# Peptides against a protein of PDB entry 6FRK: the designs that were tried, part 70

Target 1, 411 residues: chain A of PDB entry 6FRK
Amino acid sequence: NEEVLNAMLKEVCTALLEADVNIKLVKQLRENVKSAIDLEEMASGLNKRKMIQHAVFKELVKLVDPGVKAWTPTKGKQNVIMFVGLQGSGKTTTCSKLAYYYQRKGWKTCLICADTFRAGAFDQLKQNATKARIPFYGSYTEMDPVIIASEGVEKFKNENFEIIIVDTSGRHKQEDSLFEEMLQVANAIQPDNIVYVMDASIGQACEAQAKAFKDKVDVASVIVTKLDGHAKGGGALSAVAATKSPIIFIGTGEHIDDFEPFKTQPFISKLLGMGDIEGLIDKVNELKLDDNEALIEKLKHGQFTLRDMYEQFQNIMKMGPFSQILGMIPGFGTDFMSKGNEQESMARLKKLMTIMDSMNDQELDSTDGAKVFSKQPGRIQRVARGSGVSTRDVQELLTQYTKFAQMVKKM

## One batch from the design tools (peptide; made by RFdiffusion4, then SolubleMPNN)

Design b2_p13_1_s3 (from b2_p13_1, 8 letters changed)
Fold by OpenDDE base, seed 5:
Structure b2_p13_1_s3 (fold): chain B 411 residues (1-411), chain A 13 residues (1-13)
Amino acid sequence: as target 1 above (411 residues)
Amino acid sequence: ELELYENILKALE
């Protein structure tokens, strides 16, 4: 039993390291999971795999929880939000995304460019702000970021703005001059929230970078960027651990709308390659799809068939922004998204649908479609021949379906 | 990459 536990934990630890989770956090998780699992209960015939998965999930949820409530803006007040982070973290883009998010919610939002170091920083912010119809402030002539930030904050406070976002200079490396400048800006404008913006793609460097910012300025919130296709998200755990601050939002692409509130459960589910069922449900609700109620009802009852998956794929194909939705489907891991343009992802989805078009009603409407195929392997060969694919392609589809259906049954 | 992960896993053992 201990050997089986150790083998399963090794697989989990490997997957977490491959997801850019910091080695110290993986070690801690392994120890915590071992301590949380009663080996005697495992001997009594409980589903060992489910117990380990649940224990791992629970410990990952704890790693994402800093034990601190996220700051939220107060309606009818002037809320000053200062952004800090390295150059290339997506900080400037994230300022615009956050401003747009609040603007869409009916907040009076504005942007201040206090980046005097980067040539064209103000032009970039101005371009993004103008496209989103967000008021902005900056200077082409003032070189002191403290003056720009102070004047901009004062201006927008006097104009009764509710969300005042201040973008600061980012450097390529941790430079003492950058940290001094950030501290001077923070002291001058007295922000209600300091947001550290982190690129998820920097992997193991996330901890050291996040700590360096927290040690210099009072980081109270984290935003993780580039959680589209390539970033496995493990660096986000390191940022929370280092900053002791909650992740408040995630950036999920290049578009101004590719920005969402952070949700712990969906994020951990995605990190484990389980998919984001909650985010998928939310997205299905937002899109007001004709069959959304029926799908949501089935999901709530833990019923999910291959037909339901097929219908979901049809709905996804109708929605257009395919990349975001595929990354939310269980079994369509980061590797499915990372390897192709939107067109290739659509072609893969269409291939899966073509496989399902060769299934019969008994296979499609079974509440355990995978079991139907496992009991009668000749069905896999029939479907493979009917759709012009390999038996492996059918097995991969059934594996994806099984992962999804198992998650739906846990809801 | 794989070699680094294997070495990391050995360090966790």
Scores: peptide ipSAE 0.008, ipTM 0.372, DockQ to the pose 0.010
Fold by OpenDDE base, seed 2:
Structure b2_p13_1_s3 (fold): chain B 411 residues (1-411), chain A 13 residues (1-13)
Amino acid sequence: as target 1 above (411 residues)
Amino acid sequence: ELELYENILKALE
């Protein structure tokens, strides 16, 4: 039993390392999982796989929880938010995304460009801000970021702005001069929150980077960028561990609306390829589709049929930006999205629906559709022939359904 | 992510 546990944990550790989870965190996770698993309960015939999966999930949730409450802006007050991070982290884009997020929530929001190092930084910020109709401040002539930040903050305070976002200079490397500049800006403007922006694609370097920022600047919040279908979210765990600060938002793409509040459980579920059912439900609710209430109610009761999946796919097809929605469906994660554009993803979804169109009501309405097919393999062949696909394609659909149905049962 | 999940699932088999 201990050998089996160690073998499974080795593979979990390998998978986490492949997801850019820091080696120290993976070691800690392994120890914590070992301590959390009762070997005696594992001997008693409990589903060892489920127990280990639950233990891994629970310990990953702890790794992204710093135990510190996230800073939140106060309505009707002036809240100064300073952004820090390396060049190429998506910091400037993230400033605009955060400003747009608060503006859409009815906050009087503005942007300050205190990046004097990068040529065209102010033009880029101005372009993004103008597109989003966000007020902005910066200079083409002032080279001191402290002066620009101070003047901009004072201006927008006097104009009763509620959210004042200050973008700072990045560098390609961790440089003492950058940290000194950031500290000077922070001391001058006295921000209510300092947000560290981290690129998730940096992988194993995330810990060292996040630590270097935390050691020099009073980072209180983290935003992780480039959490698109290609970035392995393991760097987020490293950021939390190093900064001891909560992740408050994630950037999920290049668009100004590719920005969402961080949720721990959905994120870990996604990291584990379990999907984000909660986020899917939230998105489905936001669309106010008339059929959503019935689907949500079924999901809440742990009832999920192939028909329910079909209806969900129909809804997803109505929702637009498929990339974000499909990535929230268990088993339709990064591999489904990474291999194609939005049209290819939609074509894959349509293919799955076409397979389900060849199913009968008994198959579609079964709460255990996969078991119906497993008991009578001739059904797979019938559906495959009816839909013009391989038996493998039908099996893959049933595997995806099973993954989804298992998650719905855990809700 | 899916690869991680698949690897985790394989590890748990």
Scores: peptide ipSAE 0.000, ipTM 0.341, DockQ to the pose 0.018
Fold by OpenDDE base, seed 3:
Structure b2_p13_1_s3 (fold): chain B 411 residues (1-411), chain A 13 residues (1-13)
Amino acid sequence: as target 1 above (411 residues)
Amino acid sequence: ELELYENILKALE
């Protein structure tokens, strides 16, 4: 039993290392998992694999919890949030995402560009801010980031802004000059929160990078970016361990709305390939699909029409990148996160919707749509001709619909 | 609800 446990733990440790989890954290996790597993319970015929998976899950949840409460802005106060991070981390984009998040929540939000190092940094911020209708400050002539940050913070404090986000310079490498500049800006503006932005795709370098920032500035929050890519998210554990600061948000894509509050359990579930059911629920709820209540009520009554299926496909398409949605579903392996599969899956959904666009209201609103088509096969031919598809494609759609309608009746 | 969504997406595989 101990040999089997050690073999299984070796496989888990290998998988965690391949997920960019730091070797020290993997060792600690292995020891903690060994200590948490009752060998007597393993002898009782319980599924050893499930027990190890549960123990690993619990230990990973502890690793992303620094034991420190995340800073939250106070309503009716002036909250200064300073962003720090390397160039290419997604810091500037994340400033705009956070500003947009708070603006959508009804906060009086603004952006300050204190990045004087990158040519066009202010123009980039201005473009993003203008598109989102977020007030912004910066300079084309001032080269001292301390002056820009101080003037911008003072201006927006005087104008009674509630959320004041300061974007700082990012360099390609950890340089002492960058850290001194960040410290000077932090000392001048006295931020209520310092947010470290980290790219999850840097893998094993996450620990060293996060530590270097925390050793120089009082990082109180972490945001992890590029979790939509090939990054397995193990670097996020390293960032929390090094900064001793909570992850507050994650960046999940290129769009301004590809930004969500961090949730520990969903994140660990995704890291382990278990899916993120809670995150899927939250995304569905955030879309304010007002039409969902009416659908849910129909589903509770075992009614599911082709129109209801069409509306669900529209909702799936509105949820953003299909790869992100699929990656939240248990059993969709990491291979489904490839950009190629997303386009193919979206093209497949669009094809199904195009077939349904050639259906009439009687066909769409029938509680037994498949039976309507089976009774009058000429309808299949009409729909096939109208949508430019084969009769087989229409039959495949009706077969899928029938499977869903049967599942709804069993709910 | 979520089971339906999961089943929908599994059938689209």
Scores: peptide ipSAE 0.011, ipTM 0.363, DockQ to the pose 0.074
Fold by OpenDDE base, seed 1:
Structure b2_p13_1_s3 (fold): chain B 411 residues (1-411), chain A 13 residues (1-13)
Amino acid sequence: as target 1 above (411 residues)
Amino acid sequence: ELELYENILKALE
């Protein structure tokens, strides 16, 4: 039993390392998981796999929790939020995303470009801000970021803005001059929150970068960007560990609305490929798809049918960008994202829907659809013939359904 | 993320 546990933990550790989780954190997780698993309970015939999975999940949740409450803006006050991070981290884009998020929530929000180092920084910010109808400040002539930041903050304070976001200069590497500039800006504007923006795609470098920023500037919040596609979520754990600051938001794509509040459980669930049903529900609710209230209510009650899955696929097909939504569905993320563009993903959903179109109402409306098929294998053959697919394709669909239905029951 | 899950699932398999 201990050998089996050690083997499974070795593989989990390898997978976490491959996900750019810091080696120290992986070691700590391994030790914590070993300590959390009761070997006596494992001997009692409990599903060892489920126990290990649960222990890993629980310890990952702890690694993402810095034990510090996230800063939140105060309504009716002037909240100055300073952004810091390396060039290419998505900092400027994230400033616009955060501004847009608060604007949509009814906050009087503005943007300040205090990036004097990068040519065209102000034009980029202005372009993004104008598209989102967000008020902005910057200069084409002033080269001191302290002056720009101070003037911009003063201007927007006088105009009673509630959310004042200050974008600062980045650098390609950690440079003392960058940190000095950031400190001067921070001292001048006295921000209520300093947000470190980190690119998740940097992998193992995330810890060293996050630490370097925290050692120089009072980082109070982290935003992780580029969690769409190839970015391994392990960098997020490193950022939290190094900064001792909560992740407050994540960037999930290139669009201004590809931005969501960080939720620990959904994030770890997604990292472990369990999907993000909560995020999917939230996204579906944002679309005001009237037909989805009944589905959401069923999901809240832990009921999930093949028909509910079919309806969810119809909803996903109505929602763009398709890749992000698929990544929120348990069991669809890996096979859909790795093998194709958005068109291939849609074609795969259409194939699954076509398989379901060959199912009867008893099969579609069963709360245990997979068991209906397992009890009568002739149903699989009928559906396969009716939809022009292999029996394997039907079994794969049922496996995906089972994974999703099991997750819904745990919600 | 997805690769990690696949690897974890494979590891648990």
Scores: peptide ipSAE 0.005, ipTM 0.343, DockQ to the pose 0.017; fails the geometry check

Design b2_p13_1_s4 (from b2_p13_1, 10 letters changed)
Fold by OpenDDE base, seed 3:
Structure b2_p13_1_s4 (fold): chain B 411 residues (1-411), chain A 13 residues (1-13)
Amino acid sequence: as target 1 above (411 residues)
Amino acid sequence: MLKQYENILKALA
C-alpha cells in the first residue's frame, strides 16, 4: 500500500513539476499529502486515486492561500494602486484591464503612466485608455517617474477619482536601479496597494522573480498574466509563496475583458485538469443568458433546431475566447488546448454560422434539420453556394447537428 | 443547465 501511494505521488509530483510548480513546493506538498492520507482508509477499498486527488487538491488550495486578506478599494475614497513588474509581464495592459474592470462596476477610474524608461509607453497607455474611455495622465517631456506619478495622483485626487492606477517602468532584468525607482515612486505617492504583475509563462523563474520584488518593495497583491497560453499556472503558486500576498486577479487573454477576479478553487481545479465548473457558471450568469429560458425549455423537451444551435454559437462567441470556455469544461484539459489555437476554433464557429446564415427559416426551425436536407439534396447545394463553402462542409455541419440533436433527445 | 452546456461543448469539440 505504501509503495502504491509512493508511485502515485511520484506521478502527481511529476505532473506538478511539469505544470511549473516549484520543486520545494512540490516536495512540501508530497509530505503534507502523505501525512494527510490515512493508510488504513486506503486499505478499506476506497478509491485510492480519488483520495490522493482530494488530498492534493486541499494542499494546493492551502499553497494559494497566503493567510492574508486581499486589499479591496473603499467606495467613495481615493484608492491609489501602484503596479510593479518586469517588462513583458503584461503590466501596462493589466493596468488598463483593472481600470476597465472597476469602471464597469461604476467606479471613477483613471490611469497614470509613470513609465519613462520605455519609448512609447505613454502612447501605448493612452491608446488603451482612450479605447476604454478611461481618463489618463502622463508626460512626453518629464523624465522623472516620481514627478509624473506625484502630479498625476494629485490631479486625480483633486478631481475626486476613486481608483487611481499608477503604471511604473518595467525592465528586462531585475536591476537595483529599477527597484530604487519603484521605491522612490512608492514613497512619493504613498499607494494604498502595490500590485506585482507576473507572467505565468516564465515557469520555474516565477519564485525567484516574485521574491526579488517582495524583498525590495512592499508587494501586497499579485496579478498573474498569460494564463490563456501554455502557462500551466504552477508559477502562480510560487508567486504567492514568495510574496506572501494574495492573487487578486488573473489575465486570461489579450482582450481588455480577458480579466477576472482570482478564485482559488476554480484555479486549482483548472491546474489539475478537473475543469472550472464554477467559473463557467459565473461567466454564463454574467452574460445574462436568462433570455435563453425558451431554449432551455426546448432542450428539456428534447427539441433542438439548427436555429437553436446558431443561437448557442452566438452565445459561445459572446462568452469570449473559445479556448477559455473549453478549458473550463471537465475533460477539455491541456490536450484539447494543444490541438487548436483559439483563433482557429473561433474561425470554425464563424464558418458554421455563415453556413447557417445561408439556410432558410424552414431549414433552421425544423425539429429534424438533417432530415429536411436529406430529403432534398438540392438544399445542400444551395446552402453551399450561398455560404461559399463545399457541399462537404454543409454535410459536416448537418452531421454535427444530428449528433447534438440526438444527445439532446437522450437528456 | 451546466451539464447540458458541458455536453454541448463536448459534442462541438
Scores: peptide ipSAE 0.005, ipTM 0.377, DockQ to the pose 0.076
Fold by OpenDDE base, seed 5:
Structure b2_p13_1_s4 (fold): chain B 411 residues (1-411), chain A 13 residues (1-13)
Amino acid sequence: as target 1 above (411 residues)
Amino acid sequence: MLKQYENILKALA
């Protein structure tokens, strides 16, 4: 029993390291999981796998929770939010995403470009802000970021803005001059929140970078960017551990809407490849889809049919920004979020729906739809002919369904 | 992400 546990923990640790989880955190998790598992209960014939999965999930949730409540802006007050991070972290884009997020919630939001180092920083911010109809401030002539930040904050405070976001200069490397400038800006504007923006793609470097920022300025929040289908989520754990600050948002793509509040449970579920079923449920609930309760209840009971998947696809097609929602569907994120535009993703979804339109009620309503097709291969050929697709396309759909249905049964 | 998630799922499987 202990050998089996150690083997399973070794595989989990390997997978977490491959996901760019810091080696120290993986070691800590292994010891915590080993300590949380009763070997006697494992011997008594309990589902060893479920116990280990639950223990791993619980310990990952603890690693993402810094034990500090996230800062939240106060309505009707001026909230100054300073952004810090390396060049290429997506900081400037994330400033615009956060401003747009609050604007859509009915907050009076603005952007300040205090990046005097990068040529065209202000033009980039201005372009993003103008597209989103967000008020902005910056200078083409002033070179002191402290002056620009101070003047911009004062201007927007006087105009009763509620969310005042300050973008600062980034550097390619950790430079003492960057940290000094950043500290001078922070001291001048006295931000209510300092947000560290981290690129998820930097992997094992996340800890050292996040720590370097926290050691210089009072980072209170983390935003993780580039959490698209190619990014490794493990760096986020390292950022939380190093900053002792909560992740407040994640950037899931390049579009201004590709920005979501961070949720611990969905993120860990996704990191463990369980899919973002809770985030999907929450997104489905936010969209007030009429059949949400029935779907949620089926998901809670581990029931998921091809019809339920079809209904989800119909709902997704109604919801607008398609890239985000596909990224939330277990098994669809990477293959559908290929470098294809939103139109290609929609075309793929429509193709899948057309395949399902050629299925019968017995196939659609089966709690094990894939098994119905596996037992009677002639069904695949019928559906392929009916939908005008290859038998391979039908098999790919059934494979995706099977992956999703297995995730639902594990919840 | 998903391939890594698949690997984590396989490891947890």
Scores: peptide ipSAE 0.005, ipTM 0.350, DockQ to the pose 0.019
Fold by OpenDDE base, seed 4:
Structure b2_p13_1_s4 (fold): chain B 411 residues (1-411), chain A 13 residues (1-13)
Amino acid sequence: as target 1 above (411 residues)
Amino acid sequence: MLKQYENILKALA
């Protein structure tokens, strides 16, 4: 039993290291998981895999919890948010994303470019801000970031802005001069929150980078960028561990809308390849779609039927314009957001539903729908004829269902 | 649902 546990933990540790989780955190997690697993309960015939998976999940959730409540802006107050981070971290883009996020929530938001070091920093911020209709401040002539930040903050305070975001200079390397500049800016503007922006793609360097910032400036929040659908999330754990600060948001792409509040459980679920069922549930709940509690419960039990998939397609169709739905789904490129692709995507979804409408209850309600069809290929031909589609189209649907059902069974 | 939808929609793409 201990050998099996150690083998499974080795696989988990390898996967976490491949996901750019810091080696020290992986070691700590391994020991914590070992301590949390009752070997006697594992002997009793409980699903050892589920037990280990649950223990790993719980310990990962603890690793992304700094034990500190995230700072939140106060409505009707002037909230100064200073951004810090290396060049290439997505800091400037993230400033615009955060401003846009709050603007869409009815906050009076603005942007200040205090990046005097990078040529064209102000132009880039201005372009992003203008596109998003966010007020901005900066200078083409002032070289002191302290002056720009102070003047910009004062201006927007006087104009009763609620969210005042200050983008600072990044550097390619951690330089003492950068940290001194950041401290001078922070002292001058006295931010209510200092946000460290970290690129998740830097992998094992996340800890050292995050620590270097925390050791120099009072980082109170973390934003992790480049968490695209395939991006390694392990750097996020390293950032929390190093900064002792909560992740407040994640950047999930290049578009200004590719930005979401950080949710621990969905993130960990995604990191483990369990699927973002919880972020999915949360977004469905945010959309006030009918209580998917029954579906959630089935998914927790590793049950997924063709009917469950059909109900999901109905829910997608109820969410309104497919472009808005797709725009809410991370990793659907801007091309899927085109009006032309919306109609085509809706037509594809309707086609799939029409195929499923030609299925019987035995096929729809089977926990292994694909196996029902594989055992009796004549069902594929019946469904194809009934729905007016090719047998290939039915097979493609069944392949998609199988991929999903396998994912649910791995949960 | 969103990652399911993402995976479904990626599978539909």
Scores: peptide ipSAE 0.000, ipTM 0.361, DockQ to the pose 0.069; fails the geometry check
Fold by OpenDDE base, seed 2:
Structure b2_p13_1_s4 (fold): chain B 411 residues (1-411), chain A 13 residues (1-13)
Amino acid sequence: as target 1 above (411 residues)
Amino acid sequence: MLKQYENILKALA
């Protein structure tokens, strides 16, 4: 029993290391899981694999929870939020995303560019802010970030802004000069919250970077970026462990709306390759698919037609970037998230819909659409000609439909 | 695609 446990824990530890979880955290997790698993209870015929998976899940949830309540802005007050992080972490983009998030919630939000180091930093912030209709402050001539930050904060306080976001200079490396500049800015503006922005794609370097920031500045919140890429998010655990600060938001893409509040359970489920079923349900519910209730009732009765499949394809097309949906689905790993695969996946979906557009109502509304086509093979040839596809493409669609209809009947 | 749609259906059900 101990050998089997050790073998399974070795596989889990390997998978966590491949997910960019820090080696120290993986070792600690292994010890905690071993201590939490009673070997005597494992002898009683419980599914050992499920028990180990649950123990691993529970310990990962603890690792991402610092036990500290996240700072939240107070409505009707002036809340100064300072952003810190390395260059290329997505800090400037994340400032705009956070500003837009609060603006959409009816907060009076503004942006300050105190990045005097990077050429074009103010132009980039100005472009993003203008597109989102967010008020902004910065200078083309002032070189002192303390002056810019102080003047901008004072201006927006006097104008009764509720959310005042200050973007600071990033550096490529941990430089003492960067930390000194950040401290000078923080001392001048007295921020209510300091947000560390971390790139999830830096893998094992996340711990050392997060620690270096925490040791120099009073980081109170973490935002993790680039979780849409090949980054499996294991670096987020390292950031929480090093900063002892909660993750408040995650960046899930390049768009201004590719930004969401951090949820522990969905994140850990995704990290383990279990998917984010809850986040998928939330997104489907947000789409106000009026026809969802009628579909859910049909599914409960084990009824699923080609028309129901067509309507679901329309719904998937309305959900936006297919990569975000894919990343929420259990067992669709990172390899499907390439931008090339998204356009190809959408083109495949459109092709399937075009095939169904060449079907008649009797074919679409049949509770056994595949049987209608199997009884009269001439229908396949008609649909193939009507949609400009091969008879094989129509047969592949019907095979897919049959698999779905069989699953619905087993639900 | 199939597993995607299956999981969407499972999430909707």
Scores: peptide ipSAE 0.000, ipTM 0.347, DockQ to the pose 0.050; fails the geometry check

